# Ledger of designs, part 160: peptides against a protein of PDB entry 6RGO

Target 1, 392 residues: chain A of PDB entry 6RGO
Amino acid sequence: MALKLLGFNQDATCFSVISSNKGVTIYNCDPFGKCFELEKSTSNDEELDFLVEMLFSTSLIAVVDKTIGASKRKKLKIVNTKRKATICELTFPHEIMDVIMNRKIICVVLKSDQIFVYDISCMKLLRTIDVRGEKLKSTSKFRNSEAVGDIGVRVSLSTDNNSILCYSSYSKSDKENAPLNDIVVFDALKCIQINVLPAVHQSNIVCIACSPDGMLMATASEKGTIIRVFKTIDTENDEPILVNEFRRGSRPSRISEMKFNHDNTLLACVGESDTIHIFALPVTTTEADANEDDTLQQSSHSLSSSINGLQYISKGLANRFGKIIVSKIPTQSQQRHVAYIKIPENAKYRIGFPKDTTNTIHICGEDGNYLVYSIPRNEVGPCTLVKSNTFD

## One batch from the design tools (peptide; made by RFdiffusion4, then SolubleMPNN)

Design b2_p12_5_s2 (from b2_p12_5, 6 letters changed)
Fold by OpenDDE base, seed 4:
Structure b2_p12_5_s2 (fold): chain B 392 residues (1-392), chain A 12 residues (1-12)
Amino acid sequence: as target 1 above (392 residues)
Amino acid sequence: SPIEELRKLLSE
């Protein structure tokens, strides 16, 4: 049967799939098993398409039936899985492209490049972000050209209560075909723009990940060869802080998903390649906890090799047109993966990091495999398979 | 109400 992966929830305790015969199924990861099923509304042999976003391990899901009919594709249902009942339904002016949420906020991305931000506790609209409207304000000449193909606004939301929303925006360029290569950082609770990272890639951004705490974001373009990690809020001399530049590979390959682990020490990416890549992030030791006086003598001469992390001051080359170009890290200083997982070619996989085990990654495939891997700490190498289950 | 149900689910 054809499976389509919807992905993991925020803490990787559950994942969602579309089964051609059954509709939507949600699996619990541990203990492994079906926890919810949403039957298809039609007996027709129509290709099932759904968006399902689950709020952690709660009984709250957001569902969009995208299978057939322009009306259904514009409807968001909030469903109680325990009751198998729709709590509320929202209708949008355009097709829903994505839905993301945390315990505070639900964001709905439309084909119109609009982001609707709601307070999840009451389904009150807090803000409509018009990404095309922001483009039009910057450049009076942009026709609403329908974005040709899969290129649309990408979003990621912090899983914490701070609700940092990162989204792709159109670059302020006088070019008729301005790419979606800016990032806006937005406080979804306060409904304020915090930061703008201009031209983070040369081409459209196709993947964004926000860290669980909202302090970091990862970005990938259509090329998928370079992943950039930025601070979301902090700036240096009013310029974006590039924390890392990772090389996924030399060959172009679309990245479909990226995830940070819960302590911001790892970034994983998956896509059209046969390899899930896991990158190590520098641990930002917050200097704050150094003041507790605990006198205990133990003399262990840990050779603190002071890796003077070269603060690559990304001197944004302001080109003659006032465009901040994020300085490229030299190819020799581009970090590679620290760990990897080989996956079947042409199998779509999704990734999730469990909250309680920072060195574990959950993956699931359209091949019907749910796999748990251990990530090596002290060596560069393959991840070790710890647990496997199958689903249909 | 739907809002009371939402608040209950958000507390899970």
Scores: peptide ipSAE 0.635, ipTM 0.971, DockQ to the pose 0.902
Fold by OpenDDE base, seed 3:
Structure b2_p12_5_s2 (fold): chain B 392 residues (1-392), chain A 12 residues (1-12)
Amino acid sequence: as target 1 above (392 residues)
Amino acid sequence: SPIEELRKLLSE
């Protein structure tokens, strides 16, 4: 059967899939099993296409049926899975490209490069963000969106109540073909722009992850060779906004998803490659708990030397030529993965981090595998398979 | 109401 993965919910307790024969199915991870099914509305052998965003382990989902006709692709349904009933429906001026949510906010990304931000508690529109801005409205030759692949506005939302929204934006270059290589950080609750990170990559950003607390963001370009991690907020202490650079590989490969674990100690990435990569983030020791556990220091020394290299480069160049946020970190200081998972070639996988176990990762594949891996703590190596289930 | 149902689900 052809499966299409939609992904994990925010706490990796559930994942959603499209089955060509059944429609949308949501699986619970533990105990493993079907918890919801949305039947296909059509008898035709049409390729099913849906967006489904689940709110944690709740009975609330947001659904977009993209299978048939331009009109359905503009409709967002809020569904109670327990009642199998639509609570409300919203209609948008353009096709819905993405939907993300937390307990406070739902964001809807349109093909028009607009982000609609709603208060989820009442479905009131808080803000419409126009990523193209007024200047690019005149050069709105609709890129005949047929030709060049999935280059659109990317978004990520913090899973906490702070509701930090990170989105890709067009560079200020007056070029008709300005890349989507800026990042905007936005407080979705207050509707305030917090920060702008210009030119974080040389090419279009195709993947963004926000940390659960909204304090960090990760970005990858269409090259997918380098992942950058940034602070979302400028700290008063002249600390570099760029906190990490990771090398996924030397060969270009698209990254489809990135996620932080719950405590911001790990960043995972998945995409078109045969490998899920897991990177360690330096624990920002808040000064407080300088208590006894001396044993973890040895692995941190190798990471700290790379951070000190980052600090040294940032201080010298920042003053003269404006906020060059992306210091060219020497290719030699780019950290590799600390752990990896091998996946079948050409199988699309999704990733999730559970809350209760920061050193485990949930993955699911279009091959019908749901897998739980343990992440090694003290050594660089493969993850260990802990649990496996199959779905159809 | 739809809003009361929505608020109930957000509290789950």
Scores: peptide ipSAE 0.623, ipTM 0.970, DockQ to the pose 0.900
Fold by OpenDDE base, seed 1:
Structure b2_p12_5_s2 (fold): chain B 392 residues (1-392), chain A 12 residues (1-12)
Amino acid sequence: as target 1 above (392 residues)
Amino acid sequence: SPIEELRKLLSE
């Protein structure tokens, strides 16, 4: 049967799949098993497509039926999984491309490059962000470029209550075909733009991850060779702070998903490659707990020693147009993965970090595998398989 | 109401 992965919830306690015969199925990770099924709305042999966003381990899901020919691609349903009942339905002027939520906010991304921000507690519209309208303030010509295929606005939302929204925006270039290579950081609760990171890649941004606390953001372009990690809110001399630059690989490969773990110590990425990469982030010691005198001079060449060489390259090079360009970290100072998982070639996988075990990663594949891996702490190497289950 | 049900689920 053809399986399509939708992904893990925020704490990796559940994952969602589309089965060509059954519709949407949600699996619980531990104990492993089916916890919810949503039947097909049509008896046709049409390829099913859905968006499903689950709010942690709650009975609340957001569902969009994106199936071809379905008049439902503009409809968001909020569903109670315990009751198998729609609580409310919203209809949008354009096709829904993405849905993301936390305990405070739900964001709906449309094919029109609009982001609708709602208070989830009452489904009140707080803001409409028009990413195209921001471009048009800089560029006179409306190209109805229908021809920008799979490249739309990308979003990520912090899983905490601060509700930091990161989204891709069009660079203010005089070129008719400005790339989606700016990032806007937005307070979704206050509806205020906090920061703008200009030209963070040379090509369109195709993947964004916000940290759970909203303090960090990871970005990847269409090339998927370099991942950049920035501070979201903090600036140095009104310039964006680049915290890390990671090399996923030398060959171009699309990154489909990135996630931080719950303590911001790890960043994982997955995509079209045969490898899930896990990168270590420098622990930002908040100055407070520096008092424990634990003099354990264990000469373990801790992975921390190689991180100290990233001097904050706060030096934005002003380009010919006086715009700050995030300086590329020299290729020699680009960090590699600290851990990896090999996956089948051409298999689509999704990733999740469980909240309670910071050195564990959950993965699931369209091959019907749900796998739990332990991440090595003190060495660069493969992750160890701890648990496996199958689903259909 | 739908809003009361939403608020209940958000507290789970």
Scores: peptide ipSAE 0.629, ipTM 0.971, DockQ to the pose 0.893
Fold by OpenDDE base, seed 2:
Structure b2_p12_5_s2 (fold): chain B 392 residues (1-392), chain A 12 residues (1-12)
Amino acid sequence: as target 1 above (392 residues)
Amino acid sequence: SPIEELRKLLSE
């Protein structure tokens, strides 16, 4: 039976799966079991495709049926899972490509490269962001949306109430085929652009992760060899702050998902490779808590001492054309993973970090495995399997 | 109302 993974909720307490014969199933992680099922609307042997976003452990889900007919692909349903009832429906001018939410905001990404930002408490439209809008003044050439493959606007939203939205944008290059290699940081509550990170990669950005607090973001390009971590809001001399540059691998491989843990100490990535990579982030000791007890200092020092070689090469090499090129961290100072999980070749996996256990990762596969791993703290190595369950 | 139902679910 073909499974398609939809992913974890924000706190990794649940995950969603499409089963070809059943429709959408939501599983609870602990205790493990089915908590919701959305039946297939049609008896046809059509390949099921859905977007399903769950709001934490609440009974609120956003659903888009992408299986049948162009009209359903433009319709967002807000569903109460306890009642198995649609609360409200929104129809969009274009196909829905992505949906993200927190307790304040829901964002809907369209095939038109538009982002619709709503106040989730009343489903009032706060903003329409047109990511093409700055370019549409020059070239009315609709890229035939069929031939431009899997390259669209990518988004990530902070899980907190600050509601920091990071999205990929087109570079200001006069080239007809400018890549989606800029990042915009947007306050979704105030509807204000906070920051712009220009040319964070050489090719299109295909994956973005925002930290839970919205203070950090991770980016990966189509190459998926380098992951960059930036501050979202803070700047140094009006330049973007590069916090980390991680090497996933030497071979190109698409990254499908990245996640920060809840304390911003770890970044995980998954994709087309046989390996989930976990990277350690330096704990920025805010100088403010320097007054309380000496005892906790000893354990953080050992891993941080090897990381101190990251010179803040904040020196934007202004290329001859005034483009801020994010200075490449020297290849020798690129950090590798601190931990990894081996996964079956060609199996799609999704990742989630539980809130209460910062050194634990949840993963689920289209192979029907739900796995809980412990992440090693003091050594570079494989994660340890703690719990396993199967689903169908 | 649908809005009152949304507000209840957001408080879960």
Scores: peptide ipSAE 0.627, ipTM 0.971, DockQ to the pose 0.901

Design b2_p12_5_s3 (from b2_p12_5, 5 letters changed)
Fold by OpenDDE base, seed 1:
Structure b2_p12_5_s3 (fold): chain B 392 residues (1-392), chain A 12 residues (1-12)
Amino acid sequence: as target 1 above (392 residues)
Amino acid sequence: SPIEELRKLLEE
């Protein structure tokens, strides 16, 4: 049967899939098994497409039926999985492209490059962000969005109550084809723009991940060769702080998903390549726990000594046109993965980090595999398979 | 109400 992956929830306790014959199925990771099914509403052999966002391990899901020909592509349903009942339905002026949420906020991304921000506790609209309207203030020509293919506004939301929203925006270039290569950092609770990171890549941003606490973000372009990690809120001399630059590979490959683990020590990425890459982030030692075990410091110090050279490169060269260009970290100082997982070629996989085990990663494939891997701590190498299950 | 049900699910 054809499976389509929808992804893991925020704590990787569940994942969602589309089965061509059954509709949407949600699986529990431990104990492994089906916990919810949403039956196909149409008898037609149409390819099913859905957005399903699950709020942690709760009975709350957001659902959009994106099936071709469906009049429902503009409808967001909030569903109670225990009751199998719709709590509320919202209708939008345009097709829904993405839905993200935490315990405070739900964000709805439209094909119009609009982001609707809601207070989830009452479904009250807090803000409409018009990413094109900001571009139009800089560029007079409405390009019809139809010609941009699969390039749209990308979003990520912190999983905590800080509700830091990162989204891709159009650069202020006078060119009719300004890329989606700026990042805006937005406080979704206060509805305030916190920061703007200009031109973080040379091409359109296709993947964004926010850390659980909202203090870090990772970005990848359509080239997918370099991943950049920035501070979200903090600036140095009104310039963006680049924390890390990672090399995924030398060949262009689309990154479909990135995630931080729950303690911001690891960043994983997956996409069209045969490899899931896991990168180590510098542990910001908060000065408090400096007391006990000397032995773990030696491995962290070798990474930190190479990072002290990176702080000096954050001087944004104001190019002749007053645009802050994020300085390219020299290719020699680009960090590689610390761990990896090999996956079948052309298999689509999704990733999740469980909350309680910071060195464990959950993955699932459209091949029907759910796999749990242990991440090596002290060596660069393959992850070890700990648990495997199959689903259909 | 739908809002009261929604709030209960946010506390799960």
Scores: peptide ipSAE 0.630, ipTM 0.971, DockQ to the pose 0.895
Fold by OpenDDE base, seed 2:
Structure b2_p12_5_s3 (fold): chain B 392 residues (1-392), chain A 12 residues (1-12)
Amino acid sequence: as target 1 above (392 residues)
Amino acid sequence: SPIEELRKLLEE
């Protein structure tokens, strides 16, 4: 049967899949098993397409049926999985492209490059963000989604209550084909723009990850060769702070998903390549807690010594035209993965980090494999398979 | 109400 992966929830306790015959199935990771099924509403042999976002381990899911009819593709359903009942339904002016949520906020991304931000506790609209802005409303030739690849607004939301929203935006170039290579950092609760990171890549951003605490963000372009990690809120002399620049590979390959672990020590990426890459982030020792627990410092020092070659190239070369170009870390100082997982070619995989085990990663594939890997701490190498399950 | 049900699920 053809499986389509929807992904993990925020804490990687569950994952969602589309089965061609059954509709949506949600699996629990531990103990492994089916915890919810949403049956196909129609007997037609049409290819099933859904968006499903689960709120942690709760009985709350957001569902968009993208399979049949333009009307359903514009409808967000909030569903109670225990009752198998729709709590509320929202209808949008355009097709829903993405849905992301935490315990405070739900964001809905439309094909119109609009982001609708809601207070999840009452489904009240807090903000409509128009990423195209007022000037581009006139030139909305619907890029026929068929011919110009799946380039739309990308979003990521912190899983904490701070509700930091990162989204891709169009650079202020007078060119008709401005790339989606800016990032906006937005406080979704206060509805305030916090920061703007201009031209973080040379091409369109296709993947964004926000850290659980909202303090870091990772970005990848359509080339997928370089991943950049920035501070979201903090700036140095009103310039964006580049924390890390990672090299995924030398060959272009699309990154479909990135995730931080719960303590911001690891960043994983997956996509069209045969390899999941895991990168180590430098532990920012906040000076404040240096006083009491002397014992844990010794183990972190050994990996940090090789990473100390991070030249803080904070100096954005202000190009003569006032565009902050994120200074490229010299190719020799670009960090590679610390760990990897080999996956089958042509199998789409999704990734998740469990909350309780910072050195464990959950992965699931359209090949019907759910796999748990241990990440090596002190060496660069393959992850070790700890647990495997199959699903259909 | 739907909102009271929604609030209960957010506390899970």
Scores: peptide ipSAE 0.628, ipTM 0.971, DockQ to the pose 0.902
Fold by OpenDDE base, seed 4:
Structure b2_p12_5_s3 (fold): chain B 392 residues (1-392), chain A 12 residues (1-12)
Amino acid sequence: as target 1 above (392 residues)
Amino acid sequence: SPIEELRKLLEE
């Protein structure tokens, strides 16, 4: 049967899939099993297409049926999975491309490059972000560029209550074909733009991940060879702080998903390659004020490899046209993966980090495999398979 | 109401 992966929820306690025969199925990760099924609305042999965003392990899901008819592709249903009932339905002017949520916010991305930000507690519209409208204020030409293929606005939302929204925007270039290579950092609760990271890649951004706390973001372009990690809020001399530049590979390969673990120590990426890559992030030692007291000897063998955190101040080479170009980290300073997982060639996989085990990664494939891996801490190498399950 | 149901689900 053809499976299509919808992905993990925010804490990797559940994942959702489209089964060609059944519709949408949500699986619980532990104990492994089906927890919800949404049957097909139609008996037709049409290829099923859905968006499903689940709110953690709650009974709340957002569903978009993209299978049939232009009208359904514009409808967001909020569903109670326990009741199998639609709580509310929203209709948008354009096709829904993505839906992301946390306990405070739901964001709906449209094919029009609009982001609708809602207070999830009441489904009140807080903001409409018009990414094209921002471009048009810079460039007078309405390019009805039909988005050729899968290039559109990308979004990521912090899983915490701070609700930091990162989205791709069009660079302020006089070029008619400005790429989606800027990042905007947005407080989704206050509806305030916090930061703008200009030209973080040379080509369109195709993948964004926000850290759970919203303090970091990872970006990848269409090339998928370099992943950049930035601070979201903090700036140095009004310039974006590049924390890390990771090399996924030498060959171009699309990255479909990236995720941080819950303590911001790891970044995983998956895509069209036979390898999930896991990168180590520099531990920001918050200088916890060393108030002296409690002697609890938990010997966390911090591998004190003094990675001299060369804070590469991205000296933005202000090109003659006032564009901050994020300086490339020298190729010698480009970090590689610390761990990896081999996956079948051409199998689409999704990734998730469980909250309680920062050294564990959940993965699921369109091959019907749900796999739990342990990430090595002290060595560069393969992850160890801890648990496996199959699904149809 | 739908809003009361939403609030209950957000507390789960």
Scores: peptide ipSAE 0.634, ipTM 0.971, DockQ to the pose 0.900
Fold by OpenDDE base, seed 3:
Structure b2_p12_5_s3 (fold): chain B 392 residues (1-392), chain A 12 residues (1-12)
Amino acid sequence: as target 1 above (392 residues)
Amino acid sequence: SPIEELRKLLEE
């Protein structure tokens, strides 16, 4: 059967899939099993497409029927999975491209490059963000170019109650073809722009991940060779906003998803390559817990020396030419993965980090595999398979 | 109401 992965929920307790024959199915990870099904409404042999966002382990889902020819691509349904009932429906002026949520906020991304921010507790619109802005409205002939791939506004939302929204924005270039290579950091609750990170890549940003606490953000371009990690907020301490630069590989490959673990110690990425990469983030040791485990310091010292090299380059150039957030980090200082998982080259996978086990990763494939891996702590190497299940 | 049902689900 053709499966299409929708992804994990925020805490990786569940994942959602589209089955061509069944419609939308939600699986529980532990104990493994089907917990919800949304039956196919049409008998047509049309390829099913859906957006489904689940709110943690709750009975709340947001659903968009994106099936081609369906008049429903502009409709968001909020569904109670226990009752199998629609609570409310919202209709948008344009096709829904993405939906993200936490316990406070739901964001809806439209094909018009608009982000609608709602208070989830009452479904009241808090903000409409127009990513194209007023100046680009005049030149945006709707690119009826069906052919230029999946370049649109990307979004990520913190899973916490702070509700930090990171989104890709068009660079301030007088060129009609400005890349989506800026990042805006937005407080979705207060509806305030916190920060703008200009030109974080040379090409369009195709993947964004926000940390669970909203303090970090990871970005990847359409090249997918380099992943950059930024602080979302400028700290008063003149610390560089760019905290990490990771090399996924030398060959271009699209990254489809990135995730931080719950303690911001790991960043995973998946995409069109045969490999899920897991990167270690430097733990900002707050001075307090310096006492106990001497053994982990040796691996952290090699990481800290590379970060100190980043600090020296940033301080000298920042003062003269505006916030050059992306100093050219020497290719030699690019950190590699600390762990990896091999996956079938032709199978799309999604990733999730469980809350209670920071050194495990959940993955699911369009091949019908749900897999739990243990991440090695002390050694660079493959992850160990701990649990496997199959779904259809 | 739909809003009261929504609030209950947000507390799960």
Scores: peptide ipSAE 0.628, ipTM 0.970, DockQ to the pose 0.897

